Peptides against a protein of PDB entry 8PQO. Designs and how they scored, part 240

Target 1, 252 residues: chain A of PDB entry 8PQO
Amino acid sequence: VLLKEYRVILPVSVDEYQVGQLYSVAEASKNETGGGEGVEVLVNEPYEKDGEKGQYTHKIYHLQSKVPTFVRMLAPEGALNIHEKAWNAYPYCRTVITNEYMKEDFLIKIETWHKPDLGTQENVHKLEPEAWKHVEAVYIDIADRSQVLSKDYKAEEDPAKFKSIKTGRGPLGPNWKQELVNQKDCPYMCAYKLVTVKFKWWGLQNKVENFIHKQERRLFTNFHRQLFCWLDKWVDLTMDDIRRMEEETKRQ

## One batch from the design tools (peptide; made by RFdiffusion4, then SolubleMPNN)

Design b1_p30_7_s3 (from b1_p30_7, 18 letters changed)
Fold by OpenDDE base, seed 4:
Structure b1_p30_7_s3 (fold): chain B 252 residues (1-252), chain A 30 residues (1-30)
Amino acid sequence: as target 1 above (252 residues)
Amino acid sequence: SEEEKKKEQELTLKIILGGFLMLASKLFRS
């Protein structure tokens, strides 16, 4: 098991982030192949647990149509079914990803708190001390070019170059986080993303767990760079606007 | 056989990782 807490600081409010997140997910998904086909929604219901209230979803991603025929034919039973259980109670979210074939031998859990701070809270997910001791805290700086792979870099998605016309935010210089403290009119937040990866196959555990974390970090970095650089596209949208957009997308 | 099991596991790993990457962007809804 490998745990890392990724802390992504953004010059947006927690409320703004909710809109920007949903918008950016929608935009990113336009170019993705993992669309609605092959997705089965088993459960979509409100939940209440330990004072947490939100929406619970259980989805199965059936990959049968997404893999070559020979893979489909050779894949063991359950291997092509990925389960996603999500507890969405923004500003808190939890997602658990499993695979039917792997059973207990594979787990990806992503727990996120969105807090109106600069990533200074320790153990925001309230782990036991022994567990927290083994969590690596990883700060993602969206303005740091060195954290971006060359193949992922786009100038139009570079926070160090972007200037929001609507808000005046950006570009983010090397000391943007420090400067943000003194900018009373600029909101900020941190997404605390605790990622738990379990891959319980001898000889492959560390390799796979580290690989998944590497991909998650890459994803978080790129996504939030996009989110910020798309600020002018979503900052004037409301949650109702987002809901309408989602409904319109469902009709297509 | 053990060889068959290894091949099965390798294929499964590729499927899982590929599937994970395919749906990863959607995880940001949470």
Scores: peptide ipSAE 0.345, ipTM 0.863, DockQ to the pose 0.584; fails the geometry check
Fold by OpenDDE base, seed 2:
Structure b1_p30_7_s3 (fold): chain B 252 residues (1-252), chain A 30 residues (1-30)
Amino acid sequence: as target 1 above (252 residues)
Amino acid sequence: SEEEKKKEQELTLKIILGGFLMLASKLFRS
């Protein structure tokens, strides 16, 4: 098991982020083929547990249509089915990814707290001390180009170059986080993303777990760079606007 | 056989990792 807590600082409020996240997810999904194909929604309902109240979703991603015929024929039972269970209670979110074939030997869990701070809270997910001591805290700086792969880099999605016309935020210089503290009119938040990866196959555990974390970090970095650079596209939208857009998209 | 099991596991690993990468954009909601 490999645990890392990714802390992503953004010059947006927690409330703004909710809109920006949903917008950015929608935009990213437009560029991906097959976003809805092979997805089965088993459950989509409100939940309440231990004071946590939100929306619970259970989706199965059937990869049968996404793999070659010979793979479908050779794949063991359950191998092509990925389960995603998500608890969405913004500003808290939890997602658990499993595979039917792997059963208890594979788990990806992503737990996120969105806090109006600069990533200074320790153990925001309230892990036991024994577990917390094994968590690596990883700060993602969306302005740091060195954290971005060359193949992922786009100038129009570079926070170090972007200037928001609507908000005046940006560009983000090397010391933007420190300067942000002195800018009373600029909101900020941190997404604390605790990622737990388990891949319990002898000889492959560390390799696969590290690989998944590497991909997650890459995804978080690119996504939040986009989110910030698309600020002018979503900052004036309300949650109701987003919900309406999502409903309209589902009807098409 | 053990060889068949290893082959099955290798295929499964490729499927899972490939599937994970395909689902990456959806994980942004987490």
Scores: peptide ipSAE 0.348, ipTM 0.865, DockQ to the pose 0.602
Fold by OpenDDE base, seed 1:
Structure b1_p30_7_s3 (fold): chain B 252 residues (1-252), chain A 30 residues (1-30)
Amino acid sequence: as target 1 above (252 residues)
Amino acid sequence: SEEEKKKEQELTLKIILGGFLMLASKLFRS
């Protein structure tokens, strides 16, 4: 098991982020093929647990149509089915990804707290002290070009070049996080993403767990660079506007 | 056989990792 807490600081409020996240997901999905195909929604219901109130979803992603025919024929039962269980109680969310074939030998868990701070809280997910000692804290700086792969880099998605017309935020210089403390007019938040990766197969555990974390870090970096650079597109949107966009995206 | 099990595991690993990469962008729907 490999645990890392990714801390993503953004010059937006916790309330703004909710809109920006949903917009950015919808916008990114327009450029991706195979949107809702092969997705089965088993459960979509409200939940309440230990003072946490939100929406619970259980989805199955059927990969049968996304793999070559020979893979589909050779794949063991359950290998092509990925389960996603999500507890959405913004500003808290939890996602658990499993595979039917792997059972207890594979787990990806992503637990996120969105807090109005600069990523300074320790153990925000309230792990036991012994467990917390094994968590690496990883700071993602959306303005740091060195954290972006050359193949992922786009000038239009560079926070160091972007200037928001509607909010006046940006561009983000090398010391932008420290400067936020002095800019009382600019809201800020941190997304604390505790990622747990479990892959039990002997000889492959460390390699696979590290690979998944590397991909998650890449994803978080690119996504939040987009979210910030698209600020003028989503900052004035309502939740009803977002819902319309999601429905339009599902139809394409 | 043990060799058949290893081949099955290797194929499954490729499926899971490929599926994970394909679905990674959708994990932000929460």
Scores: peptide ipSAE 0.336, ipTM 0.860, DockQ to the pose 0.545
Fold by OpenDDE base, seed 3:
Structure b1_p30_7_s3 (fold): chain B 252 residues (1-252), chain A 30 residues (1-30)
Amino acid sequence: as target 1 above (252 residues)
Amino acid sequence: SEEEKKKEQELTLKIILGGFLMLASKLFRS
């Protein structure tokens, strides 16, 4: 098991981020061509648990159409089915990814708190002390080009070059986080993403767990760079606007 | 057989990792 807490600081408010996140997801989905695996939505309903109220979703991603015929024929039962269980109670979110074949031997869990701070809270996810001491805190700086792979870099998605016309935010220089504290008109937040990865096959655990974390970090970095650079596209949108956009995306 | 099981595991690993990468864009909501 490998746990890391990724802390992503952004020059947006917690309330703004909710819109920006949904917009950016929808926009990214529109730009993706040919990505249609078989998605089965088993559950999509509100939930309430110990004061936490939100939306629960259970999806199955069927990969049968995404693999060659010979792979489909040779794959063991359940290997081509990935389950995603999500609890969305913004500003708190939890996602659990499993595979039917792997059962308890494979798990990806992502738990996110969105807080109006600069990533200074310790153990925001309230882990037991023994567990918390094994968590690596990883800060993602969206303005730091060195954290971006060359193949992922796009100038139009570079926070160090972008300036928002609508809000005046950006570009983000090397000391943008420190400067932000002195800007009363610029909100800020941190997404605390606790990622738990478990892969219990002997000899492969460390390799696979580190690989998945590497991919998660890459995804978080690129996504939030996009989110910020698309600020002018989503900052004036309402939740109703987002819902319409999501429906339009589903129709494509 | 043990050899067959190993082959299944290797294939499964490739499927899971490949599938995870394919789902990358959808995991942005997490």
Scores: peptide ipSAE 0.338, ipTM 0.862, DockQ to the pose 0.571

Design b1_p30_7_s4 (from b1_p30_7, 19 letters changed)
Fold by OpenDDE base, seed 2:
Structure b1_p30_7_s4 (fold): chain B 252 residues (1-252), chain A 30 residues (1-30)
Amino acid sequence: as target 1 above (252 residues)
Amino acid sequence: SAAAEKARQELTLKIILGGFNMLASKLLRS
């Protein structure tokens, strides 16, 4: 098991982020094919647990139509079914990914707290002390070019070059986080993303767990750079606007 | 056989990783 807590600091409020996240996810997904194909929604209902109120979803992603015929024929039973269980109670979210074939030998869990701070809280997810000792804290700086792969770099998605016309935020210089403390008019937040990866196959555990974390870090970095650089596109939208956009997309 | 099981595991790993990459953007909602 490999645990890392990714801390992504952004010059947006927690409330703004909720809109920006949904908008940016939608934009990032536009170029992806098969968004709805092979998706089975088993559960979609409100939940309440220990004072946490939100929406619970259980989806199965059936990959049978997404793989070559020979893979479908050779794949073990359940190997092509990925389960996603999600608890959405913004500003808290939890997602658990499993596979029917792997059973308890495979798990990806992402738990996120969105807090109006600069990533300074320790153990925000309230892990046991022994477990917390094994968590690596990873700070993602969206303005740091060195954290971006050359193949992923786009000038139009560079926070160090972007200036928001609507808000005046940006560009983000090398000391933008420190300067943010002195800018009383600029909101800020941190997404604390605790990622747990378990891949319990002898000889492959460390390789696969590290690989998944590497992919997640890359994804989080690129996504939040986009989210910030798309600020002018979503900052004036409301949650109601987002809901309408989602409904319109479902009708198409 | 052990060889057959290893082959199934390797194939499953490729499936899982491929599936994960496909779903990665959706996981950003979490």
Scores: peptide ipSAE 0.387, ipTM 0.883, DockQ to the pose 0.622
Fold by OpenDDE base, seed 3:
Structure b1_p30_7_s4 (fold): chain B 252 residues (1-252), chain A 30 residues (1-30)
Amino acid sequence: as target 1 above (252 residues)
Amino acid sequence: SAAAEKARQELTLKIILGGFNMLASKLLRS
């Protein structure tokens, strides 16, 4: 098991982020073809647990139509079925990914708290001390070019070059986080993303767990750079606007 | 056989990683 807490600081409010996240996810998905095929929604209902209120979803992604015929024929029973269980109670979210064939030997869990701070809280997910001592905190700086792979870099998605016309935020210089403290009119937040990866196969555990974390870090970095650079596209939208956009996208 | 089991495991790993990449953007909702 490998745990890392990715802390992404953004010059947006927690409330703004809710809109920006959904917009940016939708925008990123436009370039993906066939993403809705093979998705089975088992559960989609409100939940309440220990004061947490939100929406619970259980989806199965059937990959049978997404793999070559020979893979479908040779795949073990359940190997082509990925389960996603999600608890969406913004500003708290939890997602658990499992596979029927792997059973307890495979798990990806992402737990996110969105807080109006600069990523200074320790153990925001309230892990037991013994567990918390094994968590690596990883800060993602969206303005740091060195954290971006050359093949992923786009000038139009560079926070160090972007200036928001609507809000006046940006460009983000090397000390942008420290400068936020002196800017009373600029909101800020941190997404605390605790990622748990378990791949319990002998000889492959460390390799696969580290690989998945590497991909997640890359994904979080690129996504939040986009989210910020698309600020002018979503900052004036409401949650109702987002819901309408999502429904329109589903119809296409 | 041991060889058959190894082949199934390797194939499953490939499926899982491929599936993960496919779902990666959707996981950003969390």
Scores: peptide ipSAE 0.391, ipTM 0.884, DockQ to the pose 0.600
Fold by OpenDDE base, seed 1:
Structure b1_p30_7_s4 (fold): chain B 252 residues (1-252), chain A 30 residues (1-30)
Amino acid sequence: as target 1 above (252 residues)
Amino acid sequence: SAAAEKARQELTLKIILGGFNMLASKLLRS
């Protein structure tokens, strides 16, 4: 098991981020074909647990139509079914990814707290001390070009170059996070993403767990660079606007 | 056989990693 807490600081409010996240996910998914195909929704219901109120979803992603015929024919039973269980209680979110064939041998869990701070809280997910001491805190700086792969870099998605017309935020200089403290008119937040990866097959555990974390870090970095640089596209949108956009995306 | 099980595991790993990539955008909602 490998745990890392990714801390993504953004010059947006927690409330703004809710819109921006949904917009940016929807926008990113438009470029992907078959986003809604092969998805089975087993559960979609409200939940309440220990003061946490939100929406619980259980989805199965059936990959049978997404793989070549020979893979489908050779795949073990359940291998092509990925389960996603999600607890959406913004500003808290939890998602658990499993596979029917792997059972307890595979797990990806992402637990996110969105807090109006600069990523300074320790153990925001309230892990036991023994567990917390094994968590690596990883700061993602969306303005740091050195954290971006050359193949992923786009000038139009560079926070160090972007200036929001609607909000006046940006560009983000090398010390932008420290400067936020002195900018009383600029909101800020941190997404604390605790990512747990478990892959228990002997000989492959460390390799696969590290690989998945590497992909997650890359994904979080690129996504939040986009989210910020798309600020003028989503900052004036309502949740109703987002819902319409999501429905349109489902039709593609 | 052990060889057959290894082959199934390797195939499953490829499926899972491929599926993970397909779900990447959806996971950003977390």
Scores: peptide ipSAE 0.378, ipTM 0.881, DockQ to the pose 0.607
Fold by OpenDDE base, seed 5:
Structure b1_p30_7_s4 (fold): chain B 252 residues (1-252), chain A 30 residues (1-30)
Amino acid sequence: as target 1 above (252 residues)
Amino acid sequence: SAAAEKARQELTLKIILGGFNMLASKLLRS
C-alpha cells in the first residue's frame, strides 16, 4: 500500500473551486474517446454517515466495448469491470476504485478535503498516527513549469502566463503563494488529496503503486493548471449551469 | 496452470492500467 497526500494550492475560494472543478471535469470529458458508453449507474442516492451528508454513487465501468475483441475473449471474468464508489459531500469527497477480478488485491482511494488555507494542515484526513507517518505529502505548484512534462505543456494553460480578465488573478510568479497572503482581494484554498493505492500482487506491488501515483500526480497537476487558466470560463457560472453542462456531456 | 494464471494476471494488469488511464479524468470529480 502506498499513500500520498497531494496538496494543491489555488488562488480561488473553496466555493469557486466547486464550480471550477465540475466545469473543468466536464470540459476534459468532452475530449475523451471513452465517452459514457459502458457506464452502469447502480446507485445514486443521498447518504448520511457519521455526520457526513452528501450524494453516494456506485458506478460500474464495463470495459468490454473499450478493448479489442481478443482481449474481451481472453480476459478473466470480472477483469473488465471497474467499480467506482463515490461519496460526494463537498467540500469533502471520497472515491474508491476496485476491480471485480482483483477483489481486495486492488484499490485506489481518493479522499479530498478542500480547505481555505495554504496547505498547512497536517493529517486533515484524521489518519491514525501509525498510518499518517507513512504518508508522503506532495505539494503541487501549478505555476511551476518544472512539474509539467514537456509533452503536456501548453502555453494557454500556463498559470505563469495567464491573467484572468474577469478576476485580475495571475499571472502566478515563483512566489505567488507568499504574495497571495498580502492580496486581500484574492481568495485561496488547498485541495488535500489523500491517495491510497493498493496493488497486492507479488513482484508488482511497488511498481504498479508508484506508477499509479505518478499518473495521479501528473493528472492533478495538469488538471489544476487548466482549472486556473479556465477561470474566466467558469467563474461566472452557476451550479445550474454546471448541471446543464454535465447533462450535455453525458449525451456525447 | 501456473502459466495460464500468470497470463491472466498480466492481461488483467494491462486492462486495469488501461482502464485507469481511460477513466483517470473522471476521478478528478473527487
Scores: peptide ipSAE 0.395, ipTM 0.886, DockQ to the pose 0.604; fails the geometry check

Design b1_p30_8_s1 (from b1_p30_8, 21 letters changed)
Fold by OpenDDE base, seed 1:
Structure b1_p30_8_s1 (fold): chain B 252 residues (1-252), chain A 30 residues (1-30)
Amino acid sequence: as target 1 above (252 residues)
Amino acid sequence: MKILESVLLDLGKFVVDLLLEQAKKLAEEA
């Protein structure tokens, strides 16, 4: 098991982020080839548990049509079916990813707290001390180009170049996070994303777990760069607008 | 947070490749 807490600082408020996240997810999904093909929604309902109220979703990603033929032919039964269970009680979210073939030997859990701070809270997810001491804190800087793969880089999604017309935020210079402390008029937040990865196969655990974390970090970095650079597109949207976009994405 | 399907595809391919590699090694040792 490998745990890392990714801390993503953004020059947006917690309330703004809720809209921006939903927009950016919908927009990113539209830009992906194949869209929602192979996605099955099993459950989508409200939930209440331990004082937490939100929306619960259970989705299955059927990857059979998305992988090369040789992979499909050689893959064990259930290996290409990914289950995603999500509890969205913003500003708290939890996602659990499992695989039918691996069963209990594979787990990706992503627990996120969105806080109106600069990523200074320790153990925001309230882990036991023994567990917390094994968690690596990883800061993602959305303005740092060196954290972005060349193949992922787009100038129009570079926070160091973008300036929001509607809000005046950006561009983000090398010391933008430190400068936020002194910018009274600019809201800020941190997404504390505790990622737990388990791949319980002897000899492959470290390799696979590190690979998954690398991919998650890449995803978080690119996603939040997009979210910020798309600020003018979503900052004035309503939740009804977001719901409409989600429905359109499902039809693709 | 939702995971993009493209990342899941890369992960799936990677895992399958690793499994095949390990299976090959075991077969060579048998």
Scores: peptide ipSAE 0.046, ipTM 0.653, DockQ to the pose 0.535
Fold by OpenDDE base, seed 4:
Structure b1_p30_8_s1 (fold): chain B 252 residues (1-252), chain A 30 residues (1-30)
Amino acid sequence: as target 1 above (252 residues)
Amino acid sequence: MKILESVLLDLGKFVVDLLLEQAKKLAEEA
């Protein structure tokens, strides 16, 4: 098991982020070829548990059509079915990813707290002390180009170049986080993403777990760079606007 | 989170590839 807590600091409020996240997810999905194909939604319902209220979703990602034929033919039954269970109780979110074939030998859990701080809270997910000692805190700086793979880099998604016309935020210089503290009018938040990766196959555990973390980090980095650089597209939207957009997209 | 779909896709492919590699190794040792 490999645990890392990714801390993504953004010059947006927790409330703004809720809109921006939903918008950016929708926008990113539109840019992906074959979006939604092979995704089965089993459950989408409100839930209430231990004082947590939110939306529960259970999706199955059928990867059969997304892999080469030879892979599909050789893959064990259930190996290409990924289950995603998500509890969205913003500002808290939890996602659990499992595989039918791997069963208990494979787990990706992503627990996110969105807090109006600069990533200074320790053990925001309230892990046991012994477990917390094994968590690596990883700060993602959306302005740091060195954290972005060359193949993922786009100038239009570079926070170091972007200037929000609507908010005046950006560009984010090398010391933007420190400068943000001095800018009373600029909101900020941190997404604390505790990622638990379990791949319990001897000889491959470390390799796969590290690979998954690398991919998650890449995803978080790129996503939040986009989210910020798309600020002018979503900052004036309300949650109702987002809901309408989602409904319209479902009808298309 | 549709962005997760791309990650899941890549992960799925990676896992399958690893499984295939392991299967080949086991077959060679047998």
Scores: peptide ipSAE 0.044, ipTM 0.647, DockQ to the pose 0.596
Fold by OpenDDE base, seed 2:
Structure b1_p30_8_s1 (fold): chain B 252 residues (1-252), chain A 30 residues (1-30)
Amino acid sequence: as target 1 above (252 residues)
Amino acid sequence: MKILESVLLDLGKFVVDLLLEQAKKLAEEA
């Protein structure tokens, strides 16, 4: 098991982020080749548990059509079916990813708290002390180009170059986080993303767990760079606007 | 947070490849 807490600081408010996240997820999904053909939504309903209220979603990602024929033919039954269970009670979110073939031997859990701070809270997910000792804290700086793979880099998605017309935020210089503290009119937040990865196969555990974390970090980095650089597209939207957009998309 | 399909695809391919490699290794050792 490999645990890391990714802390993503953004020059947006917690309330703004809720809109921006939903918009950016939708936009990113549209930009993906192949669309959502392999995605099956099993459950999408409100939930209430232990005082937590939110939306529960269970999706299956069928990868059979996304892999080469020879891979599909050789893959064990269920190996190409990934289950995603998500509990969205913003500002808290939890996602659990499992595989039908691997069962208990494979787990990706992503727990996120969105806080109006600069990533300074320790153990925001309230882990036991022994467990917390094994968590690596990883700060993602969306302005740091060195954290972005060359193949992922786009100038139009570079926070160090982007200037929001609507808000005046950006570009983000090397010391943008420190400067943000002195800017009373600029909101900020941190997404604390605790990622738990388990892959219990002898000889492959470390390789796979590290690979998954590498991909998650890459995803978080690129996503939040996009979220910020798309600020002018979503900052004036309300949650009601997002809901309407989602409903319109479902009807198509 | 939702996982992007592209990441899931990469992960799926990676895992399948590793499984196949492991299976081949076991077969060669048998």
Scores: peptide ipSAE 0.047, ipTM 0.654, DockQ to the pose 0.632
Fold by OpenDDE base, seed 3:
Formats: structure tokens, sequence, C-alpha cells
Structure b1_p30_8_s1 (fold): chain B 252 residues (1-252), chain A 30 residues (1-30)
């Protein structure tokens, strides 16, 4: 098991981020080839548990059509079915990813708190002290080009070059986080993403767990760079606007 | 959703590549 807490600082408010996240997810999904083929939504309903209220979703990703024929032929039953269970009670969110074949030997859990701070809180997910000692804190700086792979880099998604016309935010210089503290009119937040990865196959555990973390970090970095650079597209939208957009997308 | 698919595809490719590398090593020792 490998645990890391990714802390993503953004020059947006917690309330703004709720809209921006949903918009950016929708936009990123449109840009991907292949559409939503192979995705089955089993459950999409409100939930209430221990005072937490939100939306619960259960999706199955059928990867049979997405992998090469030889992989499909050699894959054991259930190996290409991925289950995603998500509890969205913004500003808290939890996602659990499992596989039918591997059962308890495979787990990806992503727990996120969105806080109006600069990533200074320790153990926001309230882990036991012994468990918390094994968590590596990883800061993602969306303005740091060195954290972006060359193949992923796009100038139009570079926070160091982008300036929001609607809000005046950006471009983000090397010391933007320090400067933000002195700017009373610019909101800020941190997404605390605790990622738990378990891949219990002898000889491959460390390699696969580290690989998954690298991919998650890459994903979080690129996504939040996009989210910020698309600020002018979503900052004036309401949650009702987002819901309408989602409904329109489902009809296409 | 597409993000998860891409991660899983990359993971699958990674595992296949590892298996191929191991197979090559076994063939060279043989």
Amino acid sequence: as target 1 above (252 residues)
Amino acid sequence: MKILESVLLDLGKFVVDLLLEQAKKLAEEA
C-alpha cells in the first residue's frame, strides 16, 4: 500500500472551484477520443450518512473494446471491468476504484477536502497517527512548468502565461503563492487529495503502485492547469448552468 | 470518466510491457 497526499493550491475560492471542476471535467471529456463507450452507470442517487449529504455514483468501465485483441483474449474473467464508486459531498469527495478479478488485491481510493487555505493543514483527513506517518505530502504547483511532461505541455494551458480578463488573475509567477497572501481581493484554496493505492501482486506491487501515483499526479497537474486557464469560461457560470450543460451533453 | 480509462489503458500497457520484458530475459538465459 502506498499513500500520498497531493496538495493543489489554486487562486480560486472553494465555491468557485465547485463550478470550475464540473466544467473542466465536462470539457476534458469532450476532447477525448472514443466518447463514453463502455461506461455503465449503475447508480446515481443522493445519499445521507453520518451527517454527510451528497451524491453517490456507481459506474462500471468495460475495457474489452479499449484493449488490444491479444490482451482481451488473455485477460481472465472480470479483469477488464473496473468499478468506480464516488461519494460527492462537496467540499468533501471520495472515490473508490476496484476490479472484479483482483477483488481486495487492487484498490485506488481518492479522498479530497477542499479548504480555503494554502495547503498548511496537517492530516485534514483525520488518519490515525501511525497511518499519517506513512503519508507523503506532495505539493503540486500549477505554475511550475518543470512538473509538466513535454508531451502534455500546451501554451494555452500554461498558468504562467494566462491572464484572466474577467477576474484579473494571472499570470502566475514563480512566487505567486506568496504574493497571493498579500492580495486581499484574490481568493485561494487547496485541494487536499489523499490517494491510497494498493496492488497486491508479488513482484509488481511497488512498480505498479508507484506507476499509478505518477499517473494520478500527472492527471491532477494537467487538470488543474486547465481549470485555471479556463477560468474566464466558467467563472460566471452557476451550478444551474452546469446542470443544464450536463443534461445537454447526455442528450448528444 | 475518460481520464480513468486512459489511466487504466496506460496501466494495462505497462503491465504487458513488463511481462514482455520478463519473457525476453527468460529467452536470453535459455
Scores: peptide ipSAE 0.037, ipTM 0.629, DockQ to the pose 0.242; fails the geometry check

